Peptides against a protein of PDB entry 3JWR. Designs and how they scored, part 212

Target 1, 323 residues: chain A of PDB entry 3JWR
Amino acid sequence: TRELQSLAAAVVPSAQTLKITDFSFSDFELSDLETALCTIRMFTDLNLVQNFQMKHEVLCRWILSVKKNYRKNVAYHNWRHAFNTAQCMFAALKAGKIQNKLTDLEILALLIAALSHDLDHRGVNNSYIQRSEHPLAQLYCHSIMEHHHFDQCLMILNSPGNQILSGLSIEEYKTTLKIIKQAILATDLALYIKRRGEFFELIRKNQFNLEDPHQKELFLAMLMTACDLSAITKPWPIQQRIAELVATEFFDQGDRERKELNIEPTDLMNREKKNKIPSMQVGFIDAICLQLYEALTHVSEDCFPLLDGCRKNRQKWQALAEQ
Target 2, 298 residues: chain A of PDB entry 3JWR as posed
Amino acid sequence: TRELQSLAAAVVPSAQTLKITDFSFSDFELSDLETALCTIRMFTDLNLVQNFQMKHEVLCRWILSVKKNYRKNVAYHNWRHAFNTAQCMFAALKAGKIQNKLTDLEILALLIAALSHDLDHRGVNNSYIQRSEHPLAQLYCHSIMEHHHFDQCLMILNSPGNQILSGLSIEEYKTTLKIIKQAILATDLALYIKRRGEFFELIRKNQFNLEDPHQKELFLAMLMTACDLSAITKPWPIQQRIAELVATEFWEQGDQVGFIDFVCTQLYEALTHVSEDCFPLLDGCRKNRQKWQALAEQ

## One batch from the design tools (peptide; made by RFdiffusion4, then SolubleMPNN)

Design b2_p16_5_s2 (from b2_p16_5, 11 letters changed)
Fold by OpenDDE base, seed 5:
Structure b2_p16_5_s2 (fold): chain B 323 residues (1-323), chain A 16 residues (1-16)
Amino acid sequence: as target 1 above (323 residues)
Amino acid sequence: SEYERFAEELLAAIAA
């Protein structure tokens, strides 16, 4: 395609030029092509292209395929969300110094997972899928959409001309896929809630050890969540805009719940209760976000900007809630 | 707790 030709021939700017090492990064001003260029830079600067012998054209095609398999009619869970998740992962690895704590395969898997974790998202949550008796709900009992996202990820990875993992040994390939699956499934916040206590306790007791395979897996899950939720850490103007996108998508679901399922939506998805957004955001930060970024900062102090951003945005939302 | 319920609602909303 013309798009592939353009991407493959383009000079990829430096990470510094693209600002993709910054925790404060925003994609708002970037074209689709620029997001793809950023993605190439992430793979390159993490040494993934070299270490796993990726062909440039194949990587380009894969990126475009991933982007194509996000829906444009979804307000938040689209390519830009996946891209921002991956960028946060990149920043956490580089600026946050987490790269030094992980293997190349883990880094490869995390980046692929971040980009792929919401593939073919339909703008509705697992609860809606279940309640609407969607065919996907018949295939999976838990983490319905996350299983679907992983299936889409595999489909793309195995598609002709998109096989970015062809340079891996069989064992490396198996390991990578395992980590990708675990990472994508970990983005189900229900699983996060279930598992986070173990992580926080290990940190609190100063018993956290990345050399332990179980704890490594746990950390990768927490890191995925931290990147997936990283919009809450962004500078206020960016965070506020993203919050509006999230609200839009939630309200769209609520509207569909009323129309298609004849149910009253929860406050979070109820357009008529938009005035509760500030207080709900405070609640979200307190219940879900703060402890995670605190714990992550304990693992690597260089991740503090994420925690700091979260705290600052809490203050902003609290101020709005008091009006 | 109220936070857990809210988190669950939020999670249900975002867990997808």
Scores: peptide ipSAE 0.037, ipTM 0.744, DockQ to the pose 0.109; fails the geometry check
Fold by OpenDDE base, seed 2:
Structure b2_p16_5_s2 (fold): chain B 323 residues (1-323), chain A 16 residues (1-16)
Amino acid sequence: as target 1 above (323 residues)
Amino acid sequence: SEYERFAEELLAAIAA
């Protein structure tokens, strides 16, 4: 395709030029091509291209395939969300110095998972899928959409010309897929809520050890969530704009719940409760985000900008809630 | 508290 040719032939700017190491990164001004270039740079600077002998054209095709398999008619859970998740992962690995704590296979899996974790998202949550009796709800009982996202990820990875993992040994391939699956499934916030207590307790007791395979798996799950939610850490103008996208998608679901399911949506999904957004954001930060970024900062102090950003945005939302 | 109840509801909504 012309798009592939353009991408494959383009000079990939440095991470410094692209600012993809910055936790304050914004994609708002970037074209789709530039987001793809950023993605190439992430793979390159993490030494994934060289270490796993990825062909440039195959990587380019894979990136474009991933992008293509996000829906454009979804307000938030689209390619830009996946891209921003991956960028936060990259920043956490580089600027946050988490790269030094992980294996190359784990890094490879996390980056692929970040880009793929919401593939073919429909703009509705698992509850909606279940209540609407969607065919996907018949295939999976829990984490319905996350299973679907992984299925899509696997489909793309195995598609002709998209096999970025072809340079791996059989054992490396199996390991990578396992980690990808676990990472994507971990983005189900329901699972995060169930598992985060163990992580926080390990941190609190100073017993956290990445050499323990179970704790490593737990950490990767928490890191995925931290990157998935990283919009909450962005500078206020960026945060506010992203919050509007999230609200739009939630309200769209609420509208569908009224129309298709004949139910009154929750406040979070209710367009008529737009005035509750600031207070709900404060609640979200307090209930979900702060402890996570605090714990992450304990693992690596260089991740502090995420925590700091989250705290600053809490203040901004609180101020709006008090008006 | 009312705040705690709201937080629980929010968590339930997010986890759904």
Scores: peptide ipSAE 0.031, ipTM 0.712, DockQ to the pose 0.098
Fold by OpenDDE base, seed 4:
Structure b2_p16_5_s2 (fold): chain B 323 residues (1-323), chain A 16 residues (1-16)
Amino acid sequence: as target 1 above (323 residues)
Amino acid sequence: SEYERFAEELLAAIAA
């Protein structure tokens, strides 16, 4: 396609030029082409292209395929969210120095997972899917959308011309897919809530050991969540804009819940309760985000900008809540 | 705790 030709022929700027190593990164000013170029740079600078012998055209096609399989009519859970999740992962790996703690396969899996973790998102949560009796609810009982995201990811990876994993051995391929699946599933906040206590306790007791396979898996899950929620860490102007997108999507679901399911939405998804957004954001930060970024910073102190950003945004939201 | 309750409410809202 013309788009593929354009991407494949384009000079890929450095990570420095693209600022993709910055935790403060924003994609608002970037074109779709530029987001794809950024993605290529992520793969290149993480040595994934070289180590796994990726063909440039195949990588380009894969990126475009992933982007294509995000919906444009979804306010928040779209390509830009996935891209920002991946960028945060890249920044955590590079600037946060997490790269040095992981294997190449784990890094490969995490980057693919970050880009793919919300593929074909419908703009509604798992509860809505269940309550609406969507066909997907017949396939999966828990983490419905996350399973679907992984299915979409796998479909793309196996599509002709998109096989960026073709250079892997059978064992490497199996390992990579396992990690991708686990990472995507980990973005279900229900699983995060279930598992985070173990992670925090290991950190608190100074017993955290990445050489332990179970703890490694746990860490990768926490890292995925940290990147998935990283909008909360962004500079305030960026945070406000993203929060608006999230609210838009949630309110859209709430409206659909009223219309299609004849139920009153929760406050979080209730357009009539928009005045509660600041206080809800404070609650979200306190209940979900702060401990995670504290723990991540404990694993790697160079991830502190995420924690610092989260704290700063808490202050901003609190100030609004007091008005 | 209050945070735990909020987490439960959040889960009910976005990740049930």
Scores: peptide ipSAE 0.033, ipTM 0.732, DockQ to the pose 0.108
Fold by OpenDDE base, seed 3:
Structure b2_p16_5_s2 (fold): chain B 323 residues (1-323), chain A 16 residues (1-16)
Amino acid sequence: as target 1 above (323 residues)
Amino acid sequence: SEYERFAEELLAAIAA
């Protein structure tokens, strides 16, 4: 395709030029091509291209395939969300210095997972899928969409011309897929809520040890969530814009709940309750976000900008809620 | 507070 030709032939700017190491990064001004270029740079600077002998054309095709398998008619859970999740992962690995704590396979898996974690998202949560009696709800009892996302990820990875993992040994391949699956599944916030207490307690007791396989897996899950939710950490103008996208998608679901399921949506999904967004954001930050970024900062102090951004946005939302 | 209520609602929605 012309898009592939353009991408494959393009000079990939440095991470510094692209500002993809910045926690304050915004994709708003970037074209789709530029997001793909950024993605190539992430793979390159994490040494993944060299370490796993990726062919440039194959990587380009894979990136475009991943992008293609996000829906354009979904307000928030689209390619840009996946891209921003991956960028935050990259920033956490580089600027946050988490790269030094992980293996190459873990880094490879996390980056693939970040880009893939919401593939074919339909703009509705697992509850809606369940209540609508979608066929996927018959296959999976929990984390329905996350299983689907992984299935889509696997499909793309195995598609001709998209096999970025072909340079891996059998064992490396198996390990990578295992980590990808775990990472994608970890983006189910229900699982985050279930597991975060263990992580926080380990941090509190100064017993956290990444050399422990269980704790490593736990950390990777927490890191995925931290990147998935990283919009809450962005500079205020960016945060507001992204919050609008999230609200739009939630309200779209609420509208569908009314129309298709004859259900009154919760305030979170209720368009008529848009005036509650500031207070809901404060609640979200307090209930979900703050402790996570605090804990992450304890693992690596260089991740502080995420925590700082979250705190600043809490103050901003609180101020709006008081108006 | 209203923030606490929304937090609880959010948690309930996520856990559903």
Scores: peptide ipSAE 0.033, ipTM 0.736, DockQ to the pose 0.093

Design b2_p16_5_s3 (from b2_p16_5, 12 letters changed)
Fold by OpenDDE base, seed 5:
Structure b2_p16_5_s3 (fold): chain B 323 residues (1-323), chain A 16 residues (1-16)
Amino acid sequence: as target 1 above (323 residues)
Amino acid sequence: SEYEAFAAELAAAIAA
């Protein structure tokens, strides 16, 4: 395709030029092509292209395929969200120095998972899918969309010309897919809530050990969530704009809940309760985000900008809630 | 707690 030709022929700027190592990164000013170039740089600078012998054209095609399989009519859970999740992962690995704590296969899996974790998202949550009796709800009882996202990820990875993992041994391939699946499933926030207590307790007791396979898996799950939610850590103007996108998508779901399911939406998804957004954001930060970024910072102090950003945004939301 | 209920709501909304 013309798009593939353009991407494959383009000179990929440095990570410094693209600012993709910055925790404060914003994609708002970037074209789709530039987001793809950023993605190539992430793979390159993490040594994934070299270590796993990726063909440049195949990587380009894969990136474009992933991007294509996000819907354009979804306000938040689109390619830009996936891209920002991956960028945060890259920043956490490089600037946050988590790269030194993980294997190349784990890094490969996390980056693929970050880019793929919301593939074919429909702009509604698992609860809506379940209540609407969507066909996907018949296949999966829990983490419905996350299973679907992984299925889409696998489909793309196995598509002709998109096989970025063809340079891996069979054992490396199996391991990578397992980690990808676990990472994508971990983005179900319900699972995060269920598992985070174990992680926080290990950190609190100074018993956290990445050499333990179970704790490694737990950490990868927490890291995925930290990157998935990283919009809350961004500089206030960026975070506020993203919060508007999230609210738009939630309100769209709430509207559909009224029309299609004949139910009153929760406050979070109720367009009529827009004035509660600041207080809800404070609640979200306190209930979900702060402890996670605190714990992550304890694992790697260089991840502090995520925690600091979260704290600053809490203050901003609190100020708005008091008006 | 109120936070737990809210977290569950958010979990359902964002991830599920």
Scores: peptide ipSAE 0.035, ipTM 0.744, DockQ to the pose 0.106; fails the geometry check
Fold by OpenDDE base, seed 1:
Structure b2_p16_5_s3 (fold): chain B 323 residues (1-323), chain A 16 residues (1-16)
Amino acid sequence: as target 1 above (323 residues)
Amino acid sequence: SEYEAFAAELAAAIAA
């Protein structure tokens, strides 16, 4: 395709030029091509291209395939969300110095998972899928969409010309896919809520040890969530704009719940409750975000900008809630 | 708790 030709032939700017090591990164001004270039740079600078002998054209095709399998008519859960999740992962690995704590396979898996974790998202949550009796709800009991996202990820990875993992041994391939699956499934916040207590307790007791395979897997899950929610850490103008995208998608779901399912939406999904967004954001930060970024910062102090950003945005949302 | 209920609601809402 013309898009592939353009991408494959383009000079990939440095991470410094692209500012993709910054926790304050914004993609608002970037074209789709530039997001793809950023993605190539992430793979390159994490030594994934060299270590796993990725062909440039194959990587380019894979990136474009992943991008193509996000829906354009979804306000938030689209390619830009996946891209920003991956960028936060990259920043956490580089600027946050998490890279040195992980294996190359874990890094490879996390980056692929970040980019793929919401593939073919439909702009509605698992609850809606279940209540609408969607066929996917018959295939999976829990984490319905996350299973679907992984299925899409696997489909793309196995598609002709997209096999970025072809340079791996059988054992490396199996390990990578296992980690990808676990990472994508971990983006179900229900699982985060279920598992975070163990992580926080390990941190609190100073018993956290990445050399333990179970704790490693737990950490990767927490790191995925931290990156998935990283919009809450961004500078206020960026945070506010992203919050509007999230609200738009949630309100669209709420509208569909009323119209299609004859259900009164929750406040979070209710367009008529727009005035509650600031207070809900404060609640979200307190209930979900703060402790996670505190724990992450404890693992690596260089991740402090995420925590600091979250705290600052809490203050901003609280100020709005008081108006 | 109210905290847990909110967290569960939010988790269900955002999870997809």
Scores: peptide ipSAE 0.034, ipTM 0.738, DockQ to the pose 0.108
Fold by OpenDDE base, seed 4:
Structure b2_p16_5_s3 (fold): chain B 323 residues (1-323), chain A 16 residues (1-16)
Amino acid sequence: as target 1 above (323 residues)
Amino acid sequence: SEYEAFAAELAAAIAA
C-alpha cells in the first residue's frame, strides 16, 4: 500500500526529536504517519529491532496493521489510546529506567501488548458486552474484551508480512506470547483491583523482588495498568482533553444502555450527570491511581513524573469539584 | 468502603 511505502521509506526521527521519552508527551498534534514513526523509534531504541532481527518493512506493516484494527468511531479506546499507552511504556522503560530491570523479551512483550491491548475495542465495557449477550460473551466469561484483544493481537502477529517475532526461537516466542497475553489481560481493571493489594503489600513490607517470577509477573501487570491509565498523569490541558474523550465514550455507552438494555446508567456513564465528572475524577485518582503510581515510583524513582502529574491533576479536579 | 465501591464501579466501567 501507499501508506506502507511511505512509512517504510520515511526517515525515522530520533526519540529526542519526537519527545517520546517525555512523560508529558502528547499525540494531539501528530499525524497517523508520525505516530507510526514514533512506534518504529520505540522498537529501535529499545533495541528490539536489532536483538530480534526485525525486518523494517515487516515492522512497518505490523504497526500499520495494528493501527488499522482499531476502530475510528470509538471516542477513546482507539489507536491513539494504544499509542499513548505504548509511549508511556517507552517513557517508563527509558526515562523511568525500568528497562534495566527487565529482560529483552519482557520489554518486547510489553511494547507489543501496549500497542495491542485494546485492539478492536467497541467503546463498551465487559459488563455491557455480557449484558447485551454479545457473541464474545459466549466465548469468554471473564475479561471478555481483553481476551478478544489478545486474539486480535495474535492474529496480526501471525498474518503474512506482519511476523515481527519470526526472529525468535521457539522458546522465546512462547515466552513472549505468554507475557503479551498476561499483559493484555492485566488491563482489565477488575483484575488490577484484585491483584494490586499483593503488590502494594510487597512494596510496603520492602519485600518486593523482581527476581521472583511471580512478583515479576505481578509487576508487569501493574506496569501495564500504570501505562494504560497514564492519561491521568498528563499535563492538565492534555488531561482535560483526554477526560472529555473518556466521558464521551462512557456517555455513549450509557445512552446505549438506556436504549438497548433499558437500564439507567451509572453516574459515570450518565450524560445527565456531567456535573459529577470532577468529583468522580477525584474519586478515580484516590481509589485507583495514586497508590499505583506511588508504588511504581517506589520501584523506580525516575517514574515520579507520573505520580506528580497524577497529584497535580487531582488538585485541578478537586478545584473544579468545589465550584 | 466508598472507595472500594467506586473502584468496583470504575472497574466494571473500564473492563472492556
Scores: peptide ipSAE 0.035, ipTM 0.742, DockQ to the pose 0.104; fails the geometry check
Fold by OpenDDE base, seed 3:
Structure b2_p16_5_s3 (fold): chain B 323 residues (1-323), chain A 16 residues (1-16)
Amino acid sequence: as target 1 above (323 residues)
Amino acid sequence: SEYEAFAAELAAAIAA
């Protein structure tokens, strides 16, 4: 395709030029082509292209395939969300110095998972899928959409011309897929809530050890969530804009809940409760976000900008809630 | 469900 030819032939700017190591990164001004170029740079600078012998054209095709399999009519859970999740992962690995704590296969899996974790998202949560009796709800009991996202990820990875993992041994391939699956499933916030207590306790007791396989798996899950929610850490103008996208998608779901399911939506998804957004954001930060970024900062102090951004945005939302 | 538990926790935090 013309798009593939353009991407494959383009000079890929440095990570410094693209500012993709910055926790304050914004994609708002980037074209789709530029987001793809950024993605190539992430793979290259993490040594994934060299270490796993990825062909440039195959990587380009894979990136475009992943992008193509996000829906454009979804307000928030689209390619830009996946791209920003991956950028935060890259920044956490590089600027946050987490790269040195992980294996190359783990890094490979995390980057693929970040880009793929919401593939074919439909703009509705698992609760809606369950209540609407969608066919996907018959296949999976828990984390319905996350299983679907992984299925889509696997489909793309196995598609002709998209096989970026062809340079891996059979064992490396199996390991990578296992980690990808776990990482994508970890983005179900229900699972995060279930598991986070163990992580926080290990940090609190100063018993956290990445050499322990169970703790490693737990950390990768927490890191995925931290990147998935990283919009909450962005500079205030960026945070506000992203919050509007999230609210739009949630309100769209609420509208569908009323129309299709004859259900009164929760405040979070109720368009009539728009005035509660600031207080809801404060509640979300306190209940979900703060402890996670605090714990992550304890693992690596260089991740502090994520925590700092979260704290600053809490203050801003609180100020709005008091008006 | 675990998702319902999440929603309940979030709702409680919002109400606080």
Scores: peptide ipSAE 0.030, ipTM 0.698, DockQ to the pose 0.520

